# Designs tried in a protein design run: peptides against a protein of PDB entry 8YR4. Part 27

Target 1, 309 residues: chain A of PDB entry 8YR4
Amino acid sequence: PRGSPALQLVVLICLGLMGLERALNVLVPIFYRNIVNLLTEKAPWNSLAWTVTSYVFLKFLQGGGTGSTGFVSNLRTFLWIRVQQFTSRRVELLIFSHLHELSLRWHLGRRTGEVLRIADRGTSSVTGLLSYLVFNVIPTLADIIIGIIYFSMFFNAWFGLIVFLCMSLYLTLTIVVTEWRTKFRRAMNTQENATRARAVDSLLNFETVKYYNAESYEVERYREAIIKYQGLEWKSSASLVLLNQTQNLVIGLGLLAGSLLCAYFVTEQKLQVGDYVLFGTYIIQLYMPLNWFGTYYRMIQTNFIDMEN

## One batch from the design tools (peptide; made by RFdiffusion4, then SolubleMPNN)

Design b1_p10_4_s3 (from b1_p10_4, 7 letters changed)
Fold by OpenDDE base, seed 4:
Structure b1_p10_4_s3 (fold): chain B 309 residues (1-309), chain A 10 residues (1-10)
Amino acid sequence: as target 1 above (309 residues)
Amino acid sequence: PIVLEKEVEE
């Protein structure tokens, strides 16, 4: 943000906190591994209690990924409020200034309420897009890359390959199925709006409906519109279940392949029992933000479409 | 209203 050194410092602190979240995403599974190894070795209570306390503290800082906000994420979100407000106000003022530079012919052809609605959509789309890219998409991709590097270096190249193939397939299928599903969702929303418009029109024409004793006819037309809506809603909901099940299957296959390979290396004494637990914990931790990836992708697409209008 | 369709059942 040009003009406020205080807001620039807040942005730098928020970037530092995002880096800390990436470090915590690696450290939390490592500390959990260490607890399992210490329990297996029957280590003294003092060492175990210190490691458990440290793990719980790190887990409090991390939270449960993107689904549950940890202390660091909450602090980042709190500090970012002022930056978001500054950015939103700047975009709003830029749009407003640009609208005043447009020709009188452009303004005479449009209702003031439509112009304001376009400005509000444009502002919301830009600020939403930036927030989702910076705070959700980029961090998730970074955590996947860090995971691939970590498993390739500390376990074996085969583990890094399994994670790479699993995550690449997951992301590709999520995008493809989400794009396919968007057609069903658009059809559902269009029919919902049409059904609502019919109900409003029937109620506005209440006197005419009563005059013709057409109440039963209007109720039947409304019922047919609801049945048509429910048929489209079912397709939308069933396509969501199919997306979730496809995602779950891909992660399940990756977890199966990696867990079997871990178990094999533990039987050969090349890895410890804690390393098996680390792999499972880390894969589940990567899965938590990825569950929302289809939602983020759809929101990004919607915000791009709303920004072009 | 941005219907945040939760893709994950909590």
Scores: peptide ipSAE 0.026, ipTM 0.683, DockQ to the pose 0.135
Fold by OpenDDE base, seed 3:
Structure b1_p10_4_s3 (fold): chain B 309 residues (1-309), chain A 10 residues (1-10)
Amino acid sequence: as target 1 above (309 residues)
Amino acid sequence: PIVLEKEVEE
């Protein structure tokens, strides 16, 4: 934010907190590994209790792997409110200024309610795009990269390769299937708007419908529009289930391959039992935000299209 | 999950 050193400091603090979240995503599995190893070795209660307490504290800071419920994430979200408000207000003022620079001919052709809806969509699209990119997409990609590096350095290079192949396949299939399903979603939304418009037009013409005793005819036309909508909604929902199942299969295969390899190396005494638990825990932590990646990709794509219009 | 994808688009 140019012009406010206080908001610039808040942005830097938020970036620092995002870095801390990335560190916590690595540290929490490590501490969980250490607990499992200490339990396996029958370590003294004092060492175990300290490690468990430290783990629970780190887990409180991180949250439940969804990223959204941890203390650090909540603090970041709280501090970001001021930056979001500044950005939103700046975009809103830019759109408002641009609307006043548009020709009288453009304004005469549009209702004030449509102009306001365009302005609100433009503001929300820009603010949403930036928020999803900065707080969801980039951090998730960073956690994947950090994971690949971590497993390649501290485990065998084979683990880094499994995570790389699994995540690359996951992201690629997520994009391809999301682009495919976007056609069904657009068709659904278009039919939803048409169905709503028919209901509004019928209700606005209520006197005419009553005059002709055409209520049953309008109800039947509305029913047909709903059935057509539900057919498109089913395709959209079924395509989402297919996406989720495809994602689940890819993660399941990665988890299987990596877990079998971990188990093998534990049997050869090259890794500890805790390292098996670390791998599984870390993959599950990566999976939680990745379930939303298709949603974020679609929102980004929609927001880009809404900015070009 | 399917439910949370709808809530974020409203």
Scores: peptide ipSAE 0.027, ipTM 0.697, DockQ to the pose 0.295; fails the geometry check
Fold by OpenDDE base, seed 1:
Structure b1_p10_4_s3 (fold): chain B 309 residues (1-309), chain A 10 residues (1-10)
Amino acid sequence: as target 1 above (309 residues)
Amino acid sequence: PIVLEKEVEE
């Protein structure tokens, strides 16, 4: 943000916290590995208790699951509120200024409520796109790259190759299936808006409908519009299930191949039992944000189209 | 996936 050194410092702190989240995503599985190895070796209680306490503290900082509700993520989200407000206000003022520069013919052809809706949609689209890119897409891609490097350096190169092939296939299929689904979603949203508009028009003309005793006719027309909408909604929802199942199969195959290879190397005493647990834990951590990647891609694509209009 | 799709449409 140009003009506020305080907000520039907050952005730098948020970028530092994002780097800390990447470090935690590697450290948490490593400490969990170390606990399993110390338990296997029957290490002294003092070393085990220190490692367990350190793991729990790192896990508290990292969080887990969809949306990572850890302390570091919550602190980042809290600090980012002021930056988001500054960015939103700047985009809103730019859109508002641009609307005032548009021709009188453009304004005379549109209702004030439509102009405000365009301004709000444009502001939300730009701020949403930036938020999803910076906080979801870029960090997820960074974690994949860090994972490939880590497994290639500290495990056998075969593990890095399995993660690379699995994640490349996952991302490619996610993009292709999401682009295919976007057609069904657009058709659904268009029919939803048409069904809502019909209901509003019928209710605004309720006196005319009552005068002609046409209530049953209007209800039947509304039912037909709902049935048409539900046919499009089913296609959208079924295509989402297909995406989720395809993603689950790709991750399942990667987890199977890597877990079998880990188990084999543990039986040959080339890896420890903790290394098997490390691999499984790290792949599950990569899967959590990747399950939402199709949603983020769709939001970015929709917001980009809404900025061109 | 389904939950995030609903929250952005509100």
Scores: peptide ipSAE 0.024, ipTM 0.692, DockQ to the pose 0.200
Fold by OpenDDE base, seed 2:
Structure b1_p10_4_s3 (fold): chain B 309 residues (1-309), chain A 10 residues (1-10)
Amino acid sequence: as target 1 above (309 residues)
Amino acid sequence: PIVLEKEVEE
């Protein structure tokens, strides 16, 4: 942010914390591997206790449970509040200034509530897009690349290839299926708006409906609109389940192929038992943020469309 | 837990 050196420092700290999250994503599986190897070797308690304590501390910093955010992510989010507020205010003031520069004819042709709604949508779309790109999409892609490099260097090129193929297929199918689903969601939203509008119009004309004793007719029309909506909602929801299942299948196949290869190399004494556990843990760790990738892609796409309007 | 894609309510 130009004009505040304090906010610039906060941005740099947040970027540093994002780098630390990437390092933790590599270190946590490594320490977990080491615990498994030490347990297998029946290592002395002092070495085991130190490694376990270090792992738990790193895991506290990382987080990574479904619904649990790590300390580093929470600290980043906390520090980013002021940066987000500065950015939002700047965008809002730019939009507001631009609206005041528009012709009187433009303002007279629109309701004040519509103008405010345009300003709010514009601000929300820009700030939302930036946040999703910087904090979700870019880090996830970085973690995938780091994973491919790590497995290629420290395991075998075959593991790097499996991760590459699995993640590439996952991302491609996520995009393709999400774009396919967007048609069903748009149809659902259009029918929802039409059903809501019909209900509002019927209620606004309540006296007329009563005068003609048309209540049963309006209720039946509303029921038909709901049934039509539910048919579209089912398609949207079923397509979501199909997306999730496709994603799960791709990860499952990658996990299967890599786990079998790990197991084989452990039997050949080329890898340790901990390396098998590391691979499984790392793949599952990559999968957690990827589950939201379709949502992020959709939100980014929607926000781009809203910015162009 | 299968993280279902949360449709963010628009």
Scores: peptide ipSAE 0.028, ipTM 0.701, DockQ to the pose 0.619

Design b1_p10_4_s4 (from b1_p10_4, 7 letters changed)
Fold by OpenDDE base, seed 4:
Structure b1_p10_4_s4 (fold): chain B 309 residues (1-309), chain A 10 residues (1-10)
Amino acid sequence: as target 1 above (309 residues)
Amino acid sequence: PIVLEVEVEE
């Protein structure tokens, strides 16, 4: 933000907090591993109590890993409100100024309410897109890369390869299936709008419907429109379940392969029991934000389409 | 309304 050093400082603090979230995503599984190893070794209560207290404090700061429920993420979101408001207002004023520079012929061909709706959609689209890219997509990709590097360095190259293949397949299938399901969602939304428009039109023409005693006919037409909507809704919902199940299967296969390999290395005394727990907890931690990746991808696509219009 | 289709498995 040019012109306010205070908002520039807030942006730097938010970037610092994003870096801290990435560090916490590595530290929390490590501390959990250390607790399991200390419990296995029957370590003194004082050492165990300090490690558990430190873990719980780090987990409070992290929350659900890359999820927005941790103290650091909430603090980042709170500080970002002023930056988002400044950016939104700046985009809105730029669009408004641009609309005033457009020819009189452009304004005479459009209703003022349509122009304001285009401006509002454009502002919301730009601000939404930037927020999803910076706070959801980029951090999730960074956590995957950090995870691959961590497992490759501290476990074995085979673990890094399993995580790489699992996450690459997960992301690819998420994109492909999300693009495939977008047609069902668009058809559902179009039919929802048509069903709503029919209900509004029937109610606005209430006197005419009463005059012709056509109430039963209008109710039956509305019922048919609802049944058609529900058929499209079912396809949308069933396609979502198929996406989620495909995602769950890919993660399950990655977790199975990695967990079996880790268990084998623990039996060979090359890894500790805590390392098995670390692998499982770290994979689940990477999985939680990835459940939203299809939603984020779809929102990004919608926002790009809304910016081009 | 941006229907956030919750892709979250509970």
Scores: peptide ipSAE 0.022, ipTM 0.652, DockQ to the pose 0.119
Fold by OpenDDE base, seed 1:
Structure b1_p10_4_s4 (fold): chain B 309 residues (1-309), chain A 10 residues (1-10)
Amino acid sequence: as target 1 above (309 residues)
Amino acid sequence: PIVLEVEVEE
């Protein structure tokens, strides 16, 4: 943000907190591994209790799930409110200024409520896109790269290769299937808007419909529009289930291959029991944000199209 | 509507 050194400092702190989240994503599985190894070796209670307490503290900082509710993520979200408000206001003022520079013919052809809706959609689209890129897409890609490097350096190179192939296939299939699905979603949204417009037009012409006793005709026409919408909705929903199942199969195959390889190396005494638990825990941590990647990609595409209009 | 693709609430 140009002009506010305080907001620039907040952005730097938020970037530092994002770096801390990446470090926690590596450290939490390592500490969990160490607990399992200490339990297996029957280590003294003092060492075990310290490692467990440290793990629980790191897990509290990290959080868990698709919407990490950890202390670091919540602190980042809290500090980012002021930066988001500054960015939103700047985008809103730029859109508003641009609308005033547009020709009188553009304004006379559009209702004031439509112009306001375009401005609000444009502001929400740009600010949403930036937030998803910075807080979800970039961190998820960084965690994958860090995971590949970690497994390649500290495990056998085969683990790094399995994670690389699994995540590359997952991302590629997610993009390709999401692009295919976008056609069905656009058709659904167009038919939804047309069905809503027909309902509004019928209700605005209520007196005319009553005068001609055409109520049954308007209801039948609305029913046909709903049936056509539901046929497109089913295609959209079925394509989503297909995407989710394809993603689940790719991760399941990667987890199976890596878990079998890890179990084999534990039986050969090249790895400890804790390393098996680390691999499974780390892959699950990578998988949780990736479930939303198709949604983020679609939102990015939609937001770019909404900015060109 | 943000169609959240996978509501995996863990």
Scores: peptide ipSAE 0.026, ipTM 0.687, DockQ to the pose 0.155
Fold by OpenDDE base, seed 3:
Structure b1_p10_4_s4 (fold): chain B 309 residues (1-309), chain A 10 residues (1-10)
Amino acid sequence: as target 1 above (309 residues)
Amino acid sequence: PIVLEVEVEE
């Protein structure tokens, strides 16, 4: 943000916190490994208790699972509110100034409520796109790259290759299936809007419908529109289940291949039992944000289309 | 899962 050194400092702090989250994503599995190794070796309680306490503290900072935001993520989100508000206000003022520069002919052809809706969509599209790119997409890709590097350096090149192939296939299939699915979703949304419009038109013309005793006819037309909508909704929902199942299969195959290889190396005494647990924990940790990647991709595509209009 | 995200966006 040009003009406020305070907001620039907040952006730098948020970037630093994002870097800390990336470090925590590596450290948490490592500490969990160490706990498992200490338990296996029957280490003294003092060493175990210190490592467990450190792990729980790091896990509190990281957050864990779908729905628990970590302390670092919450702090980042809290600090980012001011930057988001500044960006939103700047975009809103740019759109507003542009709307005032538009010809009288453009304004005479549109209702004020439509103009405001275009402005709100434009603001939301720009701010949403930036937020999804910076806070969801880029960090997830960074975590994958860090994971590949970590496994390649500290385990074996084969583990890095498995993670690389698994994540590359996952991302590629997610994009391809999401693009295919977008057609069904657009058709569903178009039919939903048409069904809603028919209901509104029927209700606005209530007096005319009552005058002709056409209530049964309007209800039947509305039922047909709902059935048509539900047919498109089913295709959209079924395509989503197919996406999720495909994603689960890819991750399952990666987890299977890597877990078998890890188990083999543990039997050969090249890795410890804790390293097996680390691999499984790390893959599950990478998988969790990837479940949202298809949604982020779709949101980004929608927001780009809404910015071009 | 993407299912929960799609429901929250509508």
Scores: peptide ipSAE 0.022, ipTM 0.664, DockQ to the pose 0.306; fails the geometry check
Fold by OpenDDE base, seed 5:
Structure b1_p10_4_s4 (fold): chain B 309 residues (1-309), chain A 10 residues (1-10)
Amino acid sequence: as target 1 above (309 residues)
Amino acid sequence: PIVLEVEVEE
């Protein structure tokens, strides 16, 4: 942000914390491997206790992925509040200035409440897009690349290839199925707006409905609109389950292929038992943020469409 | 666990 050296320092600290999260995503599985190896070797209690304590501390810093915020993620989110407020205020002032530069005809043709809704949607859209790109999409892609490099260097090149193929197929199917699902969501939202409009029109015309004793007729029309909405909602929800199951199948196949290959190399004494646990743990850690990737893609796509309008 | 894509209601 131009103008505040304090906010620039906070941005640099947040970027440093994002780098630390990437390092923790590699270190936590390594320490877990080391615990399993030390347990297998029947190592002395002092060495085991130190490694376990270090692992728990690193796990506290990392957290449990997207479902549980770690200390580093919470600290980043806390520090980012002031940067988000600065960015939001800057975007809001730019939109407000631009609205004042628009022709009197543009303002006379629109209700003040609609103009404020456009300004609020524009601000939320830009700020949300930037937050999702910087804090969710880019870090997830970075973790995949780091994972491919790590498995290619410290395991066999075949493990790096399995992770690459699994994650590439996962991302491709997530995009394709999310684009397909977007059609059902648009149809659902259109029917929701139509159902809401009917309810508002019926309530605004309450005197007319009462005069004609048409209350039962309006209730039945509203019921039919709800049934039509629920039919579209079911398609949207069923398409989400299909997406999640497709994602689970791709990760399951990658986990199966990699786990069988790892077990084979452990039987040949090329890898240790801890390396099998490392692979499974690391793949599950990559999978947790990827469950939200379809949601982020949809939000990005929706927000881009809302910016063009 | 299949984390249901929670629509983050912003």
Scores: peptide ipSAE 0.027, ipTM 0.668, DockQ to the pose 0.600

Design b1_p10_5_s1 (from b1_p10_5, 4 letters changed)
Fold by OpenDDE base, seed 4:
Structure b1_p10_5_s1 (fold): chain B 309 residues (1-309), chain A 10 residues (1-10)
Amino acid sequence: as target 1 above (309 residues)
Amino acid sequence: PIVLEPEVPD
């Protein structure tokens, strides 16, 4: 934001908080590992209590990881409200100015309510797209890369390879299945709008329906539209379950391969019991934001289409 | 309203 140094400082603080979230995503599993190792070694209560208290405090700051309601994420979201409002207002004013520069022929061919709806969609699409890219997509990709580097350096190259293959397959399947399911979702939304329009038209023509005693016919026609909608809703919901199950299977296979390899290295005394717990905790922590990745991808795709129209 | 349909069942 070029005009206000205060909003520039808020953006820098938000970027700093995003960096802190990435550090917490590495530190929380490490502290949890240290607790398990201290418990295994039967360490003195004072050292254990300090490490547990520090872990709980870091976990309060982190929450559930990327996209969670942790203190740092909430503080970032709170500070970003002013930046979002400034950006939305600036985009809205740019669209409004551009609409006033358009030819009289363009305005005479359109209803004012349609023009306002195009402006509102354009503003929402731009601001939504930026928010999803900066706060959800980029951080999730960064956490995956940090995870691959961490496991490759501190465990073994094989662990980094398992995480790389698992996450690459997960992301690829999420995109492909999300693109496939978008067809069913669009068909469902189109039929929902058609069903609502039919109900509104029937109710607006209530006097005509009463005059012809056609209430039973209109109810049956509405029932047929609902049944058609529910058939499309079922396809959308079933495709979502298939996506979630495919994602769960990929993560399950990655967790199985990595956990078996970690357990083997613990039996050979090359790794500690805490390292097994760290691996499982870190993979589950990466999985939580990835469950929303298909939703974010769809929203980004929709916002791009809405910005081009 | 962008309905954030959770892809994760609650």
Scores: peptide ipSAE 0.023, ipTM 0.665, DockQ to the pose 0.154; fails the geometry check
Fold by OpenDDE base, seed 1:
Structure b1_p10_5_s1 (fold): chain B 309 residues (1-309), chain A 10 residues (1-10)
Amino acid sequence: as target 1 above (309 residues)
Amino acid sequence: PIVLEPEVPD
């Protein structure tokens, strides 16, 4: 942010905390591996207790995926509040200034409440897009790349290849199925708005409807509109289940292939028992944020369309 | 309101 060195420092600290979170995503599985190896070797209690305590501390800093925020993520979110407020206010003022520069004809054709709603949608769209891109999309892609590099260097090139193929297939199918699903969702939203408009128009004309005793006719028309909406809603919901199941199958196949390969290398004494546990733990950690990737992709697309209008 | 439809329902 130009003009506030304090906010620039907060942005740098938040970027540093994001880097720390990426390091924790690698370190937590490594420490868990070390615990399993120490237990297998029947290591002395002092070494085991130190490693377990260190693991629990690192896990407290990391947290547990999308549902539970760790200490580092909470601290980042807390520090980011001031940056978000500054960015939101700047975007809001830019939109407001731009609205005042628009032609009188543009303003006379629109209700003041509609203009304010466009401004609020624009501000929330831009700020939401930036937040999802910086805090969810980029970190998830970074964790995948770090995972591929880590497994390729410290295990075998075959593990890096399995993770690469699994994640590439997952992302590709997520995008393709989300784009297909977006058509059904747009049709659903259009029919929802049309159904709502019919209900409002019928209620605004209630005196005329009562005068002609047309209450039963208006109720039947509303019922037909609801049935048409529910047919589109079912297609949207069924397409979501198909997306989730496809994602689950791709991750399941990747986990199966990698876990079998790990078990084979442990049997050949090329890897330790802890390395098997590390692989499974790391793949599960990658999977947790990826469950939201289609939602992020859809939001990015929607927000770009809302900015062009 | 951008309804975050979670892909995985919590």
Scores: peptide ipSAE 0.025, ipTM 0.674, DockQ to the pose 0.143
Fold by OpenDDE base, seed 5:
Structure b1_p10_5_s1 (fold): chain B 309 residues (1-309), chain A 10 residues (1-10)
Amino acid sequence: as target 1 above (309 residues)
Amino acid sequence: PIVLEPEVPD
């Protein structure tokens, strides 16, 4: 953004919209709580109608949970397009300039298509990594911290502790299982590249294959490579299901512990029925973006490795 | 939750 005050203003507006998303993540459950309390108290229709209308408006601004396209998120994404293009162009020009500074020996040892692929991968890796860090990872961590603070202040220290332990365990297991899963994904990608190379080599040597009537042999070798690939793909996909189920179990245990504790405090008249609904709603809202955290972590790691090569 | 690989835009 150093060269354009307009792009600097757009960045500031996008940061302001990110702050608004954090506020909406707290306000939407609060308004939903208030609706449940007003319904329980049999409040007058006018008060209920205003609270419901306000809730629906806030929910329209927030959107749903899984990076869902709320109005604020869509507006941020729209405004960010020009900033992304500026950043991408700057990175691409820096990589291109650096490639021209490299020795003639470095260029003669590589095919032009490989150099272009390195430049494109470098640009995509840097811009993608920055976007995932700024728009997905940092906001999700901020929502967890805001959640811990909110529950510790407005409910009880025990609720803040449950959220802290649940989210810490969730993040730790997500990292550990994602690192374990990365081995299966690397093996799958290596076998995919080997299978593709065999298909390309067979097609480039088409005349030789025809001369020896080896078509059935090449098809059988390709089938064996596909079966080997599918065995590795199954391990990758099964490891993803295991990650998702582990994440679901951790959130389920946190939701169970917190919901039982909340129900107990409602029976003691220390909390309202709406507070039970607020807790469940807020935990589910935190869970929705966290499902992608393993993907973001893997993509960040892959992009770092692709930048070092 | 299916960790959909976000389509890296080509």
Scores: peptide ipSAE 0.022, ipTM 0.656, DockQ to the pose 0.308; fails the geometry check
Fold by OpenDDE base, seed 2:
Structure b1_p10_5_s1 (fold): chain B 309 residues (1-309), chain A 10 residues (1-10)
Amino acid sequence: as target 1 above (309 residues)
Amino acid sequence: PIVLEPEVPD
């Protein structure tokens, strides 16, 4: 943000907090591993209590794995409100200025409510896209890369490969299936709008419908439109279940392969029991934000299209 | 506000 050093400092603090979230995503599983190892070794209570307290504190900072409930994420979100407001106001003023530069013919051909709706859509689309890219997509990709590096360096290269293949396949299938299901969602939304328009038109022409005693005919047409909508809704919902199940299967296969390999190395005394727990915990932790990736991808795509219009 | 339906079932 140019012109306010205070907002520039807030942006830097928010970037620092994002870096801290990435560090917490590595530290939390490590401390959890250490607890399991200390429990296995029957370590003294003082060492165990310190490690547990440290883990709980780090977990409070991180939150419930989705990042949205963690203290650091909440603090970032709170500080970002002023930056978002500055950005939104700037975009809104740019759009408003541009609307005033448009020809009189353009203004005379448009209803004021349509012009305002275009301005609001433009502002929300830009601000939304930036927020999702910076706070959700980029951090999730960073956490995956950090995970691959961590497992490749501190475990065997085979673990890094499993995580790489699992996450790459997950992301690829998420994109492909999301693009596939977008057709069903568009068809559903089009039929919903058409069904709503028919209901509104029938109600606006209520006197004419009463005059011709056509009430039963309009009800039957509305029923047919609802049945057609529900057929498209079912396809949309079933495609979502298929996406979620596909995602679950990919993560399940990655977790199975990595857990079996880890268990094997624990039996060979190359890894500790805590390392098995770390792997499972870390994979589940990576999975939680990835469940939203298809939603973010679709939103980014929609907002990008809305910016081009 | 486009309520983005969470892809995670509620």
Scores: peptide ipSAE 0.023, ipTM 0.662, DockQ to the pose 0.126

